Peptides against a protein of PDB entry 8YR4. Designs and how they scored, part 188

Target 1, 309 residues: chain A of PDB entry 8YR4
Amino acid sequence: PRGSPALQLVVLICLGLMGLERALNVLVPIFYRNIVNLLTEKAPWNSLAWTVTSYVFLKFLQGGGTGSTGFVSNLRTFLWIRVQQFTSRRVELLIFSHLHELSLRWHLGRRTGEVLRIADRGTSSVTGLLSYLVFNVIPTLADIIIGIIYFSMFFNAWFGLIVFLCMSLYLTLTIVVTEWRTKFRRAMNTQENATRARAVDSLLNFETVKYYNAESYEVERYREAIIKYQGLEWKSSASLVLLNQTQNLVIGLGLLAGSLLCAYFVTEQKLQVGDYVLFGTYIIQLYMPLNWFGTYYRMIQTNFIDMEN

## One batch from the design tools (peptide; made by RFdiffusion4, then SolubleMPNN)

Design b2_p25_2_s3 (from b2_p25_2, 20 letters changed)
Fold by OpenDDE base, seed 1:
Structure b2_p25_2_s3 (fold): chain B 309 residues (1-309), chain A 25 residues (1-25)
Amino acid sequence: as target 1 above (309 residues)
Amino acid sequence: KLKEILEELSKEFLERWEETLARLS
């Protein structure tokens, strides 16, 4: 936002809060580890109570680790509303100005209400995509890199390798399955538009349909179109379940491999019991934002494919 | 077509975000 120093300050504060969220994503598991270790060692109540209170406070700031429910995330989202509104309005005005520069012949061929609906949805989509990239994709990639570095330095190179392989496989499968799903979604949307067009044409020609007693025929054609649509909708929905389950399996395998290795190192007294809990907690924290990545990569990909049309 | 699919995606995104927020609340 070049024209408003206040909005530039809000963006800088939001970036600072994003940095704080990354720090919390490392600190919360560390404090949880420390609680488990203090409980195992039967440490004095004063040290335990302080560590628990600090953990609960940090967990309040972080929330669920999804970046959606914590105090810091909520504050960031609240501050970002004004930046989003400014960006949305700027994109909307650019689209509107461009529409006014288009030839009268282009406007006469389209309904004004359809053009406005396309403009509004286009603006919301671009703004939503940008917000997603900035607040979910980039932070999640940063958390993965931080995780690989942390586990490689403080645990063992094997833990860093497990996280790297798990996250690389997760991202690759998310991309591949999302690209595969985009075909089903396009087919669904095309059939939805065709079904809607048939319904509108039948209703606009109501007098003609009534004159030929073709009401039953038009209802049957509409029913066939709905059945075909529902078959494509089912494929789209089933492909989403398959994506989510594939993601869950990859994270489950990474969690299993890393947890077994951690348990082994705890039995060898190379790691503490709390380190086992740290690994599990951190992997689950990485998983929660990544579930959204599949939904949003689809949004990005659809946006790019539709820009070519 | 781009804008319609962008719109559907943004709407699906918002609906899923609202559903997830509703499940987390």
Scores: peptide ipSAE 0.016, ipTM 0.361, DockQ to the pose 0.019; fails the geometry check
Fold by OpenDDE base, seed 2:
Structure b2_p25_2_s3 (fold): chain B 309 residues (1-309), chain A 25 residues (1-25)
Amino acid sequence: as target 1 above (309 residues)
Amino acid sequence: KLKEILEELSKEFLERWEETLARLS
């Protein structure tokens, strides 16, 4: 971004973080393989525990794969918010300024309502996708229950307890943080609509703006409205990053506790190496749908609130 | 309000979906 050395530095940091994500994608499987080998060789507990802890730390940085956000990804997304906002604001101001530079004939020939309708069609298709995603909540909850029962019966009650505590804490924090962030989202939307309305009103009054040569004044008012919107958008987006990171931390702690316990039981010959692989794989599989749960819960909550009003 | 909230939920979903797709590509 031209004109802000701070934003240029942020872009460079984000590029560095993207490189780190690529390194993690290679390192995580390597460390996982090393754990399996150490378990097979019946290596000393200290070496095994260190490798498991290192793996879980790397997995925390990486995240759970497609649809899951790791610490590095969350940090990148968080830092990128200001860069996106700068770019969006610049594009919006350029479009708005250009619209005011256009001829009166162009404005008279276009129904301002058609430009609005194109924006609204994009949003309506997504509501249909969201309703489909609500149907994944019940299956995800069923998979959690099945997982708790499975690990309690076939491994040890301690594994079932770890899964139960991890998933219960994950769901609870997802709900609480989602409810907390809803206020920031509502404030953002209200300001977005107000900013859009100002732009529409300015364009509808195009003749008056041209008559008074007030184009620069209207652009400045629109800039101020965008800055106010972007302040609220940042809070909304940052709160989403916080949700994702909180989810990542809970899953990371559950994975750490369960993986260490599983590794210990394998060293004591109470479990097989395959059981360790199964536990880790299953926890990650449970995490993948749950990452979307925050979005699904917001949908359900919104639909429920709107059915009550 | 419902339409606006659904549109926003939809926008958040799209953003998460685009982030997921950007990780898949």
Scores: peptide ipSAE 0.014, ipTM 0.380, DockQ to the pose 0.017; fails the geometry check
Fold by OpenDDE base, seed 5:
Structure b2_p25_2_s3 (fold): chain B 309 residues (1-309), chain A 25 residues (1-25)
Amino acid sequence: as target 1 above (309 residues)
Amino acid sequence: KLKEILEELSKEFLERWEETLARLS
């Protein structure tokens, strides 16, 4: 943020904490591997207890991975509140200034309360989008790259290739299916607004409807509008399930291929039992943030579509 | 760089918001 050195320092600290989260995402699986290997070797209790205690401490710092409620993530989120407030206020002031530059006809044609609600939704959407990109998208992409490098260097090029192909396919399908879903969401929102408008018009004309005894006709028209809306809502919801299942299938195939390859290399004594557990743990850690990605991207699209209407 | 990316993203989102407001006008 220009003009506040304190907020710039907070941003740098938050970036440092994000780097620490990336390190933890590699270290936690490594320590878990070491526990499994020590258990397999029947190592002395003192060495095992130290490694387990260290693992639990690192897991406390990490939490469930990117987007989980780990200590480092919570500390980052806490420090980021002031930066988010500064950004939100700046966006709000820019929107407010722009609204004052708009024509008097625009203001007279709209209810002031609706304009303010649109401005608030816009500010919340922009700040939410920025926070989501910085705290979920970028870290997840970084973890994928780190994973590809790590597995390519320490396991075999085949593991790096599996992670690369699975994550590339996962991201591509997520984008393509989400763009496809946007059409259903827009159609749903348009039909929702039309259904609400029809209900409001019928209620505002209540005296006329009552005079002509047309209540049953208006109820039937409203029912038909609800059925049309529910048909579009079903398509939107079903398309989300399809997205989630497609994502789950891609990760499942990657986990299967990589786990079979790990098991083979363990059988050939090229890898240890702990390395099998490391691979599975790391792939699951990559998958967890990506599942949230589909939900947040939906929220983002909803907010943008709700602003366009 | 991240500040520039955030500022560019913020500008792009603001521009899209301004375009949306202009379409609502």
Scores: peptide ipSAE 0.010, ipTM 0.321, DockQ to the pose 0.013; fails the geometry check
Fold by OpenDDE base, seed 3:
Structure b2_p25_2_s3 (fold): chain B 309 residues (1-309), chain A 25 residues (1-25)
Amino acid sequence: as target 1 above (309 residues)
Amino acid sequence: KLKEILEELSKEFLERWEETLARLS
């Protein structure tokens, strides 16, 4: 935002908070590792109590991980409200100016309320997409890269390879299954709108339906439309369950392979017991934002296609 | 349609979030 130094400072603070969230995503598992190691070594209570207190404080700042409502994430969201409002107003003014540049023939063919609804939806879609890309997609990809680097440097190249293969397979399957699922969702949404339009048309023509005693016929047509909709809804819901199960299996296999390898290295005294817990905790932290990635990719794809139409 | 898709996506998002939070709690 070139016109407001205050908004530029807020953006820089939000970027700094995003960097802090990335640091917390690494530090929280490290402190949890240290607690497990101190417990295993039967360390003095003073050292243990300090490490536990520090861990709980870092966990309060982080929250449940990427996408959770930690203190840093809440502070970032609060500060971003002014930036979002500025961006929204700018997009609304651009859409409004563009609508005034359109031909009289375009305006005569559309109801003013429909034009305003398209403008409002367009603004909400663009601002939502930008906020989503900046605060969810980019941070999640950064956490994956940081994870691969961390495990490759501090554990072994094999751990970095397992995380890389697991996350690459997870992302690829998420995209492929989401694109496949989008076809069923579009068909469902089209049938839902057709079913709703038929119900509205039948109710608006209520007097004509009563005059011809056609109530049973209209109810049967509506029932057939509902059955057709439910068949498409089932395909959409079943495809979502398949996506979730596929994601769960990929993460489960990655967790299994990495946990077995970590357990083996602990038995060889190359790693500590806390390192086993660190690996499991970090993989679960990566899983949480990735579970949303499919929903988000669909939202991005739908919003982009709806903007092109 | 976009609002309904966004509302449905937001509901699916909230439901999955609540389920994920419930599994992690």
Scores: peptide ipSAE 0.013, ipTM 0.397, DockQ to the pose 0.023; fails the geometry check

Design b2_p25_2_s4 (from b2_p25_2, 18 letters changed)
Fold by OpenDDE base, seed 3:
Structure b2_p25_2_s4 (fold): chain B 309 residues (1-309), chain A 25 residues (1-25)
Amino acid sequence: as target 1 above (309 residues)
Amino acid sequence: SLLELLKKLQQEFLEKWQQLLAELS
């Protein structure tokens, strides 16, 4: 945004708020650890009450981690509205200019309303994709890296390795299973469009269908098209459940391995009881944005498929 | 294609964000 120093300042403030969200994602589990340790030690009420109040304040700022609505995330989203509007308008003007540069033959072959709908979907898709990459994907990857570094430095290299292997396997399986699932979604969308086209054609030709008493035949053809669609929808939905279950299994195995190792080190007095709670809280906090990542990677693939058609 | 233009704009925006992050680091 080189032409508006005000928008540049807003972008810098939003980046600063994103940095603060990363710090909060580390601090919230640490303060929760400290509460558990103070409770275990039966510390004085004044120290406990101050730590609990500080934790609740930090948790209000964080909300629930990446992908949740905390105060800092809401403030960032509010400030970003002007930047998003500027970006959207710039993309829309570039698309509109490009449409005017296209040949008359291209415009004569397409309905103007369909071209405008593709342009509007395209603009919304690009601005949505960019906003999600910047505010969800990049921050989630940063939180994973920060988590690996934190656990490697303050616990043991084994904890960093467990988080690394768990998150790498989770991301790899999410991509691979989503790419595999995209085939079923393409087939489903193609059959949905074909079923809808048949219903529209039958309704537009209602007089002809009635003249030939072909209502029962058209209903049966539509029923067959619905059954075929539902068979593809089932494959798409079942593949989504398989993705979610695979993701849950990977996180569950990572949580199990890390929790057992943490419990073992607590029994050896190398770690405190609060460190066990910190590990579990941090892994669950990393899971939430990753679940959104799998949902959005699917949305990206859908939007690209819907734009190729 | 309109899709290629949108992909190009997305890439140019990502590159500009990466440059901005590199200038701030």
Scores: peptide ipSAE 0.006, ipTM 0.317, DockQ to the pose 0.012
Fold by OpenDDE base, seed 1:
Structure b2_p25_2_s4 (fold): chain B 309 residues (1-309), chain A 25 residues (1-25)
Amino acid sequence: as target 1 above (309 residues)
Amino acid sequence: SLLELLKKLQQEFLEKWQQLLAELS
């Protein structure tokens, strides 16, 4: 934010906290590995207790991983409130200034309350998209790259390949299935607007409907419109379940392949028991922010589709 | 359209963020 050195410092602190979250995403699985190895070796209580205490402290800082309610994530979110408010207010003022520059003919053709609602939705959509890109997309891509490098260097090239193929397939299927779902959501919103328009027109013409005793006919037309809407809503909701299940299957197959390979290398004494636990923990940590990806991408698409209508 | 304005504002914001990140790196 140009013009406020205090907000620039807050952005730098938030970027530093994002770097700390990336470090925690690598350190937490390593400390959990070390606990399992120390338990397997029957290490002295003092070494085990120190490693467990350090792990719990790091886990408190991390929380559930990227996008979870860990201390570092909560502190970042708290500091970002001021930056988000500054950004929102700047976008709202730019939209409002532009609305005042528009011709009188544009304003006479639209209801002022509808224009304000579109402006508020647009501001919320832009600020939400920006926050999502900065705090979820970029960090998740960074964690995937760090994961590929880490597993390729410290385990074997085969583990790096499994993570690469799993995450590439996950991202590709998420994009393709989400673009496919957008068609069902557009059809649903169009049918919702048509159903609402029919209800409003029937109620505005209530005197005419009563004069012709057409009440039962208007109720039946409204019922048919609701049934058509519910059929499209079901397709939208079912397509969401299909997306979530497809994502879960891809992660499950990656976890299975990598866990079997890790178990095999532990039996050959090339890896320790803790390395098996590290792999599983790290893959689950990558999955959590990616599950939020599908939710926020839906929210963004909703806000854009609601502005096209 | 209001959508083109919002896309343009989003692009200007992304460009300003990229410039800010480039000024900070």
Scores: peptide ipSAE 0.006, ipTM 0.325, DockQ to the pose 0.011
Fold by OpenDDE base, seed 4:
Structure b2_p25_2_s4 (fold): chain B 309 residues (1-309), chain A 25 residues (1-25)
Amino acid sequence: as target 1 above (309 residues)
Amino acid sequence: SLLELLKKLQQEFLEKWQQLLAELS
């Protein structure tokens, strides 16, 4: 942030902590591998105890991986509060200044409270989106690349290829299926608004409805609108289940292929038992932040759709 | 529109963040 050396230093520290999180995402599986190997080899207690203690310490720092509540991620989140506040305030002031530059005719045609509410939602959506991109999306992509490099160098190139294919397919299918789902969500939201409008119009005309004894007719029209809404809601919800199942299938197939290949190489004495555990642990660590990606991509699309309306 | 302003602000913010990340790297 230009003009505050203290906030620039905080950003640098946060970037350093993000780098440390990437290192921890590799080190934690390695130390867990080493524990399994030492247990298999019946190594001396002193070596085992040191490795276990080191693993637990690293696991405390990491937590559950990207997007978890580990010590490093909590420290980063804490330090980032001041940067986020500076950013939010700058965006709010920019929007507010721009609103004051708009013509009187533009202001007279709009409710000031609605404009402010849209501006606040827009600001929160932008700041949230950027924070998610910087702290979840980019780090996850980095962890995938680091994983491909690591498995390609320290395992067989086939493991790097499996990770690459699985993650590429997962991301591609997540985007494609989410874009397909957006049609159902737009249709659902449009029908929800139409159903609400019918209910409001019926209730505002209550006296007229009573005068004509039209209560049964208005209830039936409302029922038809609800049934139509529920048909669209079902399509939206079913499409979400299909997305989740598709994601689960891709990860399951990747885990199956990689686990079978690891097991085969362990039987051929090319890899150790700990290497099998490392692969499984690392794939699960990559899956956790990717599952959040699909949720946030939906939130982004929702915020854009809600801003288009 | 307010949407275009918010999209523009988002883009300018992304660009400023990329610049900040590039200046801090």
Scores: peptide ipSAE 0.006, ipTM 0.327, DockQ to the pose 0.011
Fold by OpenDDE base, seed 2:
Structure b2_p25_2_s4 (fold): chain B 309 residues (1-309), chain A 25 residues (1-25)
Amino acid sequence: as target 1 above (309 residues)
Amino acid sequence: SLLELLKKLQQEFLEKWQQLLAELS
């Protein structure tokens, strides 16, 4: 954006809004804790009503947290449209210029409509990846770090350690299982393309198939190709369920360990009832963007595989 | 190749974005 000071200002405003989202991700659980503590202490209605109203207003600004449709996230997305359009147009013009620099022999060997479709997919992939890194990956990592610092400073160091171990194990298993799944997805896509090619070849040679009365043979070959595809699709889908279940188990164990420890400290009067609610709320809030992270990391890998083809 | 160009453009954009973020921090 070096040529447009207006777009640079929009980027700065979007970064400021991202900082505000990080602050809201800490403040919303704190205000919810305060409501629970005020309810436990039987505080006067005026103090409770102000705290509840402030919480609802902060929750409106935040929405569901990172990746949600809160007011601040919507405002950021709205302002980012112009930056995304500038980036997309710049990538499209660079691709188009490069296509005109390619040899006549390269153009004669390819259908123009297929080249444009690959260029559009490539542009969408690059722009989508960058937007995802900036608006989901970096903010999620920042929220994890802020969470570890917050729990280490305001709770016992054991809570910071539980969050650190849980999130580190979650991220590591997500990467490892996703890399393992990529093999099944590549095999599935290869078999899908082979099944499609066989169907197209059979339909293009329809007159020859009809002349030899080979319709039953071509249908049986297509059935075998579908069964082979479905066997690979099942492995891909089952590996996804295994990823999701592994992620759920890691979060469940972290939530169990931290909740039991928090409940114990509440019984010893070292923590308040609101602190138990804060811990549970904050862990669930960290989990929500991470669950999407596994889905988008797959989308990233898909876009890379689709670019390699 | 078109893929190498797209990877290079992605990397140059990431580098320019990181530089812009570093200049703005």
Scores: peptide ipSAE 0.006, ipTM 0.322, DockQ to the pose 0.011

